# Ledger of designs, part 11: peptides against a protein of PDB entry 3S8F

Target 1, 157 residues: chain A of PDB entry 3S8F
Amino acid sequence: VLTLFVAVPSLMTAFTVAASLEFAGRLRGGRGLFGWIRALPWDNPAFVAPVLGLLGFIPGGAGGIVNASFTLDYVVHNTAWVPGHFHLQVASLVTLTAMGSLYWLLPNLTGKPISDAQRRLGLAVVWLWFLGMMIMAVGLHWAGLLNVPRRAYIAQV
Target 2, 166 residues: chain B of PDB entry 3S8F
Amino acid sequence: DEHKAHKAILAYEKGWLAFSLAMLFVFIALIAYTLATHTAGVIPAGKLERVDPTTVRQEGPWADPAQAVVQTGPNQYTVYVLAFAFGYQPNPIEVPQGAEIVFKITSPDVIHGFHVEGTNINVEVLPGEVSTVRYTFKRPGEYRIICNQYCGLGHQNMFGTIVVKE

## One batch from the design tools (peptide; aimed at target 1 L72 V75, target 2 F27 T34)

Design b1_p10_7_s1 (made by RFdiffusion4, then SolubleMPNN; from b1_p10_7, 4 letters changed)
Fold by OpenDDE base, seed 2:
Structure b1_p10_7_s1 (fold): chain B 157 residues (1-157), chain C 166 residues (1-166), chain A 10 residues (1-10)
Amino acid sequence: as target 1 above (157 residues)
Amino acid sequence: as target 2 above (166 residues)
Amino acid sequence: FLEVYERLLA
């Protein structure tokens, strides 16, 4: 009940953010159904990080609904599925958002802009982090569906 | 300019909200499909059953492991299982192949897990509550029971066995 | 993928 109650406003928030991104992209000259995406500042790790976090949050949010479903939860509860969900919600969305915020906050606090080398390194870090988290999350969800238990060091798989 | 900007934002929000509503129905449909196509597995009981964890070892159906397996019908059994620190009782649990087994699981001490490998049997076991799960073993052999809820220093070594006889 | 699907429905 609680998860489903939170799911509706969370979806509204997520799609409102998406609407804001579309608006921003179109203001930057993007046109068409997808052109606005390309117009967004993909060269800025402060932007890329939280957006990648949001992308990870999509399957994570869907997984939340699964976890809240009584019959389906019986299958996935206390399996590797659960930490897979956590890594999408916390290690992807929250962490990447924090990383992105840091890339914006630090230059503003110090008054010193980041160098081009630092910017490129930041982009590499964010993309590699996202890739690693997606690999881990897919693996954990898959393992969970294969009946790999949580908090156990062995499994018949 | 501000009014025009707000109007534009509203238009995008309406579009994305419509998409969100559509996706909601897609998710509901997917859940319904998975439930409708599910033809086998463990059926949990929805009825809350309580027991006194302080006396469960001394009296009642969990007290004697030799009497833990009770035949309730021609091809139906009830198995009274204790999950404790750090193991399961009875161990092994012996049941016939093809029989409908109702597991009644409780704990005399702390919260444990009851995860049977190779099956969809996976429940938490709370002191004072009886976890009920129904399952039919179609294949003979040994099935390992794993505790998937942290229960103390011996948690990682807490195992049991279900032996399914032909 | 098919194996996972079968396990989900089993």
Scores: peptide ipSAE 0.019, ipTM 0.776, DockQ to the pose 0.308
OpenDDE base, seeds 1, 3, 4, 5: peptide ipSAE 0.016, 0.017, 0.006, 0.017; ipTM 0.806, 0.792, 0.784, 0.773

Design b1_p10_7_s2 (made by RFdiffusion4, then SolubleMPNN; from b1_p10_7, 5 letters changed)
Fold by OpenDDE base, seed 4:
Structure b1_p10_7_s2 (fold): chain B 157 residues (1-157), chain C 166 residues (1-166), chain A 10 residues (1-10)
Amino acid sequence: as target 1 above (157 residues)
Amino acid sequence: as target 2 above (166 residues)
Amino acid sequence: VLEVYNLLLS
């Protein structure tokens, strides 16, 4: 079994989620090629967090194809590229999904809705987290391409 | 109407799946293009070569650091390198400039890394397995070897040196 | 884009 075959179900899943988002946005009044995106509930941190995670997951997934490539992996393996990939997959997608899950779960478990201040703070947190993660991930990927080693405190570049 | 909604969802799914398939082929095409035009930096995997990590220090080509550099032909050398907790042997590794060097790297203890700064040499070293890397140093000087695979408490201090002589 | 290309593919 070739490793790259995993890309097929992964892409199918990713774009199925995208299809669900498009349908939801259109149900909320979004029209046109991109209007459905604006119609999504961007005022809810429980929604925004996992979506930002998915956005980070896109370049991470593309990197996954690179990492799974028999030949391209020789270029990036055990360089800073790999931590960059992990931070997109774990520290972005998984972490932001967990944040979003908590924003939904806690109000439901306690029976108490979050205040408007808490909602706005939550939005700020997840957006700032996403921004920081993107900066770090891009830096790590770039450093990796410059042959900066993984798991070392020193670097030539 | 739930039924109409389901049909609409299916239509969107079909479109996105088609896009997904197209992107898959784009990625494959990019990989193919890379292989066709940018093969100089690729180090292909060699045939699996096995050694006994429990005896590699006592017998065989890795046993004596003084005999680790072997000339196999005109401007051709084989260097038998041990990566161990926590260092490399021989250290330094002395090789001539412009010679084709075949590194045979293994470990007597745990998994280590062998990353040579200033080069594209970057391999994992597994006990019981020999990693083979072919490289020609075009510039004289010192090249630092870095362990980029966690190997214990002394991992961060595990360095070696390759000295390329004119 | 060119920089990314050069870093990754060259």
Scores: peptide ipSAE 0.024, ipTM 0.788, DockQ to the pose 0.266
OpenDDE base, seeds 1, 2, 3, 5: peptide ipSAE 0.013, 0.022, 0.000, 0.000; ipTM 0.799, 0.778, 0.786, 0.758

Design b1_p10_7_s3 (made by RFdiffusion4, then SolubleMPNN; from b1_p10_7, 4 letters changed)
Fold by OpenDDE base, seed 5:
Structure b1_p10_7_s3 (fold): chain B 157 residues (1-157), chain C 166 residues (1-166), chain A 10 residues (1-10)
Amino acid sequence: as target 1 above (157 residues)
Amino acid sequence: as target 2 above (166 residues)
Amino acid sequence: FLEVYNLLLS
């Protein structure tokens, strides 16, 4: 019940952020229903990282609702599904947001922009991180559905 | 100009909020559908039952492993299981194939898990509470019980066995 | 697959 109550404000926040992104994209010349997405600064790791985190948070959030369901929890509770959910929420959203924040914060604190090489490296890091996290998350959720137990070194499948 | 910007932001927010609301209903519908179509394998929790973990080893139905399996009907058994650091009793648990088994599981010490491989039996075992799980083993053989809740240094080696006899 | 299905849903 508590999770469901928290879910509503969280969704509102998420879509508010999305609204801000759309506005920003349109200010940058994006047009149409989806053109604003392409207009966003995908060449900036400070932008890409938290956005990727948000994208990973979507299935994680949905999973949170599943985990909070009385009936569905019996299927997934204490299986590999749970750490899969956690990694989407923490290791994806929180971590990528932190990573992206550094790419914004440090240049602003020092007054010096990052080099092009650093920018490219940053992009590589955040995308690779996201990719790895998605692979792991899918694997963990899948394993959980196959009844692989959490906190055990063995599995029946 | 600031006013215009605010108006524009509000317009997008309204759109996304509408989308949000729509998606909320979609998710609710999906959950409802899942619940309606995929509940056959769910083992519901039983009535909350409490016991004294400090005396459960000394007296009562959990005290003697040799008397842990109780026939309650022609094809029905109750098994009183203790999950403890670090194992299960009785071990092995011997039950007949095709019989309805009611597991009454509790712990004398800390929280443990009771996850039976090859089944959808997966419950936490709390000291002072009795976990009730009902299951019918259709296939004979050995089923491993796994502790999936960290319970100490020996957690990883905490296993039990259910032997289903023909 | 059938075993997995039965494990989860039956």
Scores: peptide ipSAE 0.024, ipTM 0.762, DockQ to the pose 0.265
OpenDDE base, seeds 1, 2, 3, 4: peptide ipSAE 0.012, 0.000, 0.000, 0.013; ipTM 0.786, 0.741, 0.774, 0.760

Design b1_p10_7_s4 (made by RFdiffusion4, then SolubleMPNN; from b1_p10_7, 6 letters changed)
Fold by OpenDDE base, seed 4:
Structure b1_p10_7_s4 (fold): chain B 157 residues (1-157), chain C 166 residues (1-166), chain A 10 residues (1-10)
Amino acid sequence: as target 1 above (157 residues)
Amino acid sequence: as target 2 above (166 residues)
Amino acid sequence: VLEVYEKLLA
């Protein structure tokens, strides 16, 4: 029960970030309930990468609540579910955030902007990475629910 | 205007916070539903039972694999299982179909896993601690035990077998 | 969805 209390500040933080994104999108001319999303700078890999990381983090965060529940954790613990959760949190959020950080940091450190070709390549990389992570994560979570064990090369299913 | 911007941000934050609270309750409701409908499948954690991992192989109920299966009542058994690098004992574990089996599992060396395929038995085994799992095998046959906690170079080959007899 | 949920978590 005490562990689940951590979900409260975590959700507050997550949705505060979302609020900041909404405000930014609306400042950029976005209107309506969803128009602000389209107005965000989706042409910048330094922006897209961490945002995709956050999107992957959403189901991962929900899974965190599941994993923090002693009753539900009994179902998923040390199954493929856990690696699925980790890949959303680390291989998606952390990795994509690192990628995004580099896309911003390197031009600033060198004083040279990235070329348009590099920008487009960067966008392709982060989107493909996100897609791959989502496919793998969904597969791992599904397998975990089917009681496929973690850290084993063999499984019943 | 910075002041207007701050007010706008606050309004958005309030909306998203409300949404976050709603989602929190959705998750709680989902947990509550799971508890209401699936509690029969959950093995509750019992009292912490301790054992000396340095002597568990020499004395006590885990010392002799031939005496590991103990009938404690009509159609009730206790099985004392050791998970070690790299295997299980006894192996195979032989139990009757339809009997209530209480597994008492511990380790003499490092942390291992005890995952029985085809069942909901899935626990970590800690040296110095006894894991207790209660299960009734309804189907006869062989059930593979898998170590799902990395325990060393031979981890991938660490398997056991439960044989359920008619 | 509920049926799938029950099947997976049963």
Scores: peptide ipSAE 0.033, ipTM 0.797, DockQ to the pose 0.272
OpenDDE base, seeds 1, 2, 3, 5: peptide ipSAE 0.011, 0.011, 0.005, 0.000; ipTM 0.805, 0.771, 0.795, 0.767; seed 1 fails the geometry check

Design b1_p10_8 (made by RFdiffusion4)
Pose (drawn by RFdiffusion4):
Structure b1_p10_8 (pose): chain A 157 residues (1-157), chain B 166 residues (1-166), chain P 10 residues (1-10)
Amino acid sequence: as target 1 above (157 residues)
Amino acid sequence: as target 2 above (166 residues)
Amino acid sequence: VAPFLETLFG
């Protein structure tokens, strides 16, 4: 029960952050129900990385609520589902957010500029990392529901 | 406009939060339902039941695997199961279909998992403790036990079998 | 979904 309550701050974060992004999209001219998304600064890796991380957090959080549901945990406990859940949370959102900081924080700390080429390369890196985490989340959640255990060298069997 | 967008955002946020809370409460009620059904038998016994892992293979209910299945009620069997590096005894565990099975599971060495494929049986096995869970097999046949807690280099090949007789 | 629903309702 208390774990289901720990989920409320992130459910609140989902709205406060989503509304903040929608407000920004509208300031930048976006209209429609989707125009506000397209109008956001998708050429800036510092923007893109946390946003993609937040997208993967939606299934990441959904799996966490399942794991927190006591008897439902007996379906997925110590299976590959669990790494599927935590790659979405820490290996995607937290890691992508830190990667995006290379693009505003590093210059601030070192004075070293980020070139146009380095910016584009950062875009590719955060997209590939995000997409790779999403594909693996699919493979691990599914294999977990099929009772494949976590922490195993299953290629040796 | 900022004032307006702000007002509207807070108003709809309050709505979302109430909905999100109502949804979490429904899940809490659904979980409470499972806890009142036979499916909750796989929840391990909360009572502490200590044993000694260094002598469990020499004395006590785990010393003779052939004697591991004991009828404890008219439709009830207790099964003493040893999960060790890297296997389970007895092998196979043989039980009748439709009977309630109380698995008492310990380990002489390290922590092992006990995950019965196709069931909700999924319990950690700790040396020095006895893990007790309950389940009734409704379908006869062979069930595979998977060790789902890393117990060393033999972990990926650590399996056992439950045969549910007709 | 199915394994979770089966766990919840049997």

Design b1_p10_8_s1 (made by RFdiffusion4, then SolubleMPNN; from b1_p10_8, 4 letters changed)
Fold by OpenDDE base, seed 3:
Parts: C-alpha cells; structure tokens; sequence
Structure b1_p10_8_s1 (fold): chain B 157 residues (1-157), chain C 166 residues (1-166), chain A 10 residues (1-10)
C-alpha cells in the first residue's frame, strides 16, 4: 500500500492538467458533466494530439501500478506487457505531445499559419497514430498476459 | 475577474484530486481482487541466496551438468541450472512428470532471463545470486527455455529445453 | 475478449 502511494504525485499532476482542460472547456461555453469536453478545440491538431496522449496515458498509468506491485509484476515482467506499457507512456503521451507541440511551434517559427488542408491532414495523422497505438498496446498487453516473452522473436502461444 | 478565475480553477482541481484519490483506491481494490481470484497464483520471492560467479563453474552443485538434477525426496527434485552466454546447462533438463521441481538458477557471466514457455516460470538470473523457482509439470513433453533479458550478441538464439518424461 | 479476461482474472 505504501509503495502504491508513489502514484499519488503523478495522479495529482495528471488530473491537475485535466482540471485545466475542464476550466478551458467551460470558458468556451461548455456546460454540464461532459459538455465542457465538446467545447474544447477538437479541430486543432495541436490540441487534439496531447489530449489523445493523455487518454492513452490513463491505462498506461494503471499499468504502472500493476508493474510496481510485487505480486503482479511477477506475472508481467519481461513479457510483451512491458513494451505495451512503454508504448502507452512514451509512444502515446510523450510522442503525441511532441507532435502537438510541432503543430503549434512550426507556424509560430515560420510566422505563417497552417493551411486548412494541413490542419485536416494533421488531425488525420494524430487520430490514426492514436488508433494504431491503442491497437498495438492492447495486443501487447494481451500477449503479455498470455506469457509471450519480451525480447524474443518466437512464442509458444 | 482574475480572482474569480483562480477560485474556479481551484474548485476544479479539488474535484479532480478527489477523483484521483478515489481511483487510487479502485486500483488497490483491483489488485486485491486479482490476488484473491487468480488461479495461477503468484510465486513469491524466496530468501536471498548468494554464490560466487567466478567459481560456480568449477565447484559446487552447478559445476557438473551430469549432476544437476538431484532427487531430494519422493517425487521431489532440485535442478541446478546455469544460464550463460549463450545457453543453458544442463540442456536438455530431464525431469519426471508430476514431480515437484525446485530450480536453482544462477549465471557465471551476465544477467540472463529464464522464461519457460507454457509455464509461469519467468525470472531474471543475476550473477552472484541464485534464483529459486518451484514448479510441477503436469503435462509431459518439451518445454522451451527462452532468455528474455538482453545479454549480448547471441541473445536472440539463447534457448534451452526441459524434457518432461512420463 | 473472453481469453483476455481469463488471462487477466483467471
């Protein structure tokens, strides 16, 4: 139990970000329990990317607690589960945040806004990346639970 | 308006913090549930046992692969296994079906993995430490041992075999 | 899905 409390600062940080998003959504006219979500700028890839990263990070964070558990770690350690976890944490949150940052940074650096076509393409890229990442992550976690080893090109399963 | 905005943010933060704490307890509950209901069980860590990796090949129970399988009781065996770059000894490991097998695994060189396909045996093997795993093979046949910890250029080809005899 | 659940909770 004490070991699991290590997750508290991370959760506090993550949900503080969520609180900021809720505030922003409500400022944009969103109301109710979920209306603020719809009010967020889902037409901007610079926004969508890191938010999708955050969404992918949630199951990854849950997996982090599993991995930190002594008894459960024995089941998943050095199996395909571990790469699955990493892809949610790094290849989802970090990577999508980086992608989103580029969609903001490049227009500012060049002094030119992105075209509508570029914006739509950016949205497509971000959503496709997220979808692919979720499929892969689910597959890896599932394989890990079936005891498929990490760092091996073969498996009995 | 700035003050009002700060108060609003604080209110949302409090809500989300409460949610985060609630989720923490949910996760703890899920762990507890998994431990209570998981039929495969969990192999707890044994007592720390040390060995000198520089002499493990020359003396002691790991020195002779022909003597690696030791009967310790009725239907009970201890198997002394070395994981090395790049293989396992003895290879194959021959054990009877239905017997309780205690694997004592160590390494003379670098860290390796000991992952037995079709089983829940999956441990890291550290030089200077002895990994202990207890398992009973219910089905006869061949079980492949896979190294799942990178150990060098030959890592991907590092395999062993456990032969379970009827 | 059934296999997944069994792997997780079985």
Amino acid sequence: as target 1 above (157 residues)
Amino acid sequence: as target 2 above (166 residues)
Amino acid sequence: MKKFLEALFG
Scores: peptide ipSAE 0.024, ipTM 0.772, DockQ to the pose 0.254
OpenDDE base, seeds 1, 2, 4, 5: peptide ipSAE 0.021, 0.009, 0.022, 0.000; ipTM 0.785, 0.721, 0.771, 0.733

Design b1_p10_8_s2 (made by RFdiffusion4, then SolubleMPNN; from b1_p10_8, 4 letters changed)
Fold by OpenDDE base, seed 2:
Structure b1_p10_8_s2 (fold): chain B 157 residues (1-157), chain C 166 residues (1-166), chain A 10 residues (1-10)
Amino acid sequence: as target 1 above (157 residues)
Amino acid sequence: as target 2 above (166 residues)
Amino acid sequence: MEKFLEALFG
């Protein structure tokens, strides 16, 4: 019940953030239905990281609703589905947001801008992290639907 | 112009909120689809049932493994299962193919899992509570029971077997 | 097609 009550405001917040991104992209010269996305600062790991986190949040949030559903939770509970959900919400969204925050915060706190090499490395780290998490999450959710249990070293499937 | 900016932001917010509503319906549809395709064969049944975990081994339907399988009607059985550190009782559980089986599972010690591989039977077992699951095995053979809730040092080795006879 | 793409990604 609580999860469902939180889900609606969370969705509204997420889409409000998306609206802000669209506005920012259009201010940066993006046009059309999706052109504003390309206009966003994809060269900045402080931007890319939390955005990728938000992308991971989409299936993760949907999974949260599934996990909160009594009938569906019966199917997925204590299967690989659950850690799949965790890795989307915590290891992707929270972690990537933290990474992005560091790329913004450290230069501001130290007064030293990041070098171009550091920026490029940061982008590589963030994208590779996201890719790895998506592979892991998809695999875990798939395994969960195939009834692979969590907290078990061996499974029939 | 702050006013123009606010108006533009509002327009984008309205659009994304509309999209949000549309996605809500998509999610509902996906939930419905998942329910239709993944819940067949297992029915959670029964009201909240309590049992004393301190006496469940000594008295009542869980006390004697030889009496754990009870025929309740034509092609209907109730199986009283104990999940304990670290195994299941009775082991093996023998049931007929095609029979409606009502599992009544409880624990005398700590929380365990009752996950039957090859099926969608998957429940937590709490001391003091009885977990009830209804299932019909359509195929004969051996089905492994695994504990998917950490219950101590021997958790990884906690297995049982259901033998479905023709 | 070009007009369509421009409408989407321009």
Scores: peptide ipSAE 0.031, ipTM 0.727, DockQ to the pose 0.018
OpenDDE base, seeds 1, 3, 4, 5: peptide ipSAE 0.007, 0.020, 0.000, 0.011; ipTM 0.776, 0.779, 0.762, 0.740; seed 3 fails the geometry check

Design b1_p10_8_s3 (made by RFdiffusion4, then SolubleMPNN; from b1_p10_8, 3 letters changed)
Fold by OpenDDE base, seed 3:
Structure b1_p10_8_s3 (fold): chain B 157 residues (1-157), chain C 166 residues (1-166), chain A 10 residues (1-10)
Amino acid sequence: as target 1 above (157 residues)
Amino acid sequence: as target 2 above (166 residues)
Amino acid sequence: DKKFLETLFG
């Protein structure tokens, strides 16, 4: 149990980012417990993508604690649970952050802003990616708990 | 103005840090709860047992598949299993229903998986190390063994069978 | 299985 305290620095980092978002939202006129969220620039795919990644990272982080637990790891190790965890940590947070970065980087590199159509398309892409990733991740975690093996094309269930 | 902004940021950070710590303890509590209520998920680690992978096929309890199943007591058996590229030995593994089975699994070559469908048996098998798993089959029939650790070109087709006799 | 192995290594 004491070894789980190694998660503290990671959590501190993650929630520091969240704190920055709250501050930004409040500067944009958001008030109350949740009003600051609504005030964030949800019309910008460069913002939405990494935030969605962060949201996916939350259950993934919880899964990290599970995977690091001696007792619980026996249940989930080398089952579909593991790739489910990875898809939340890497394919969601990292990938969506990369996608979001592109929406900032490309216009900056080219010196041309993205069109409104491109912006809307970008929003659609990142939301669809997030949705698909969440469906897949939930499915993989569920399958893992049902003892579906990793790295196998067949399963009993 | 900059100073005020920094103070505000610090206040939010403190709040989120507190939340972070609280969530950590919640997760710890959930683990504790799981341990207390779901004992089926608790499998204690056995003692480390080593074997020479270069000679395991030549001598010792894994050398002869015909002698792999050893009765160690009333309704108790030890099964010496080799996981290799790309299969399991013996295959099939025949054991009686209701008996306590101790699997002693090792590998002569690379790391493999030993995942038995319909059971909670799921271990990695390392060359030079003996994996020990205890299980009692309550239902007769065939149980498929699946390799869930990549071990080479034939990994995806590496299967074994446990036959539980009535 | 044997058929698979034969295909790969034969």
Scores: peptide ipSAE 0.005, ipTM 0.785, DockQ to the pose 0.016
OpenDDE base, seeds 1, 2, 4, 5: peptide ipSAE 0.000, 0.000, 0.000, 0.000; ipTM 0.789, 0.760, 0.779, 0.760

Design b1_p10_8_s4 (made by RFdiffusion4, then SolubleMPNN; from b1_p10_8, 3 letters changed)
Fold by OpenDDE base, seed 3:
Structure b1_p10_8_s4 (fold): chain B 157 residues (1-157), chain C 166 residues (1-166), chain A 10 residues (1-10)
Amino acid sequence: as target 1 above (157 residues)
Amino acid sequence: as target 2 above (166 residues)
Amino acid sequence: MEKFLETLFG
């Protein structure tokens, strides 16, 4: 139990980001418990991508606690669960953040704003990426719990 | 205005921090619940046992595959298994159904995996360390051993078999 | 889904 407190700094960081988002949403006119979410700029792929990454990171973080647990790690270690966890942590949060960063960086580097068509395409890309990643992650975690091994091309189930 | 903004940010941060801490305790509670309700997931760690990987093939209980399966009591066996690049010894491992089997697994070369399909046996095997796993096979048949830790060019083809006799 | 639920809660 005491070992799990190492997660506190990470959680503090993550939820500080969330606090910033809430503040931003409220500044944009959002009200109530959830109204601030709707007020965020969901039409901008540079915003949507990192936020989707954050959403994927939540179950991944929970999985991190599982993986750090002595008892539970025996069940999931070197099974498909592990790559499932990584795909939430790296391939979702980090990758989507990188994608979102590009949507901000490229227009600034070129001095040209992205077209509306490019914006819409960008939104489609990041949402599809997120959807695919969630499907894959759920599948991998499920397979891991069913004792499908990692780094093997075959499994009993 | 800047001061007001900072105060507002701090208020939200405090709320989210409280939520964060609450969720931490929820996760701890879930772990506790799992331990209480799912005993199959609770495998206590054994004592650390060391062996010299440079001599394990030459002397000791792992040296002769024909002597790998040792009856230690009524319906109790110890099986001394080597995981090596790229296979397992002995292969196949023959054990009786319903017997309590203690696997003593080590490696003479690099780190390997020992994952037995259809069971909860899944351990890493380190050179110089003996992994101990206790299991009772309730169903007769063949159980495949899979290496789930990368160990070299032949990793993907590294398999073994446990044959459980009626 | 059933297998998943059984694995987690069974």
Scores: peptide ipSAE 0.023, ipTM 0.781, DockQ to the pose 0.174
OpenDDE base, seeds 1, 2, 4, 5: peptide ipSAE 0.021, 0.022, 0.021, 0.013; ipTM 0.795, 0.758, 0.784, 0.754

## One batch from the design tools (peptide; aimed at target 2 T34 G118 Y135)

Design b1_p11_1 (made by RFdiffusion4)
Pose (drawn by RFdiffusion4):
Structure b1_p11_1 (pose): chain A 157 residues (1-157), chain B 166 residues (1-166), chain P 11 residues (1-11)
Amino acid sequence: as target 1 above (157 residues)
Amino acid sequence: as target 2 above (166 residues)
Amino acid sequence: SWVERLTELFF
């Protein structure tokens, strides 16, 4: 029960952050139900990386609520589902957010500029990392529901 | 406009939060339902039951695997199961279909998992402790036990079998 | 199956 309550701050974060992004999209001219998304600064890796991380957090958090549901945990406990869940949370959102900081924080700390080429390369890196985490989340959640255990060298069997 | 957008955002946020809370409460009620049904039998016994891992293969209910299945009620069997590096004894565990099975599971060495494929049986096995779970097998046949807690280099090949007789 | 186990839990 208390774990289901720990989920409320992230459920609140989902709204406060989503509304903040929608407000920014509207300031930048975006209209429609989706125009506000397209109008956001998708050429800036510092923007893109946490946003993509937040997108993967939706299934990441859904799996966490499942794991927190006591008897439901007996379906997925110590299976590949669990790495599927935590790759979405820490290996995607937390890691992508830190990667995006290379693009505003590093210049601030070192004075070293980020070139146009380095910015595009950062875009590719955060997209490939995000997409790779999403594909693997699918493989691991599914294999987990099929009872494949975590922490195993299953290629040797 | 900022004032307006702000007001509207807070208003709908309050709504979302109430909905999100109502949804979490429904899940809590649904979990409470499972705890009142036979499906909750796989929840391990909360009572501490200590044993000695260094002598469990020499004395006590785990010393003779052929004697591991004991009828404890008219439709009940207790099964003493040893999960060790890297296997389970007895092998196979043989039980009748439709009977309640109380698995008492310990380990002489390291922590092992006990995950019965196709069931909700999924319990950690700690040396020095006895893990007790309950389940009734409704379908006869062979069930594979998978070790799902890393117990060393033999972990990926650590399996066992439950045969549910007709 | 995973669906059967969820069904068992709730039904």

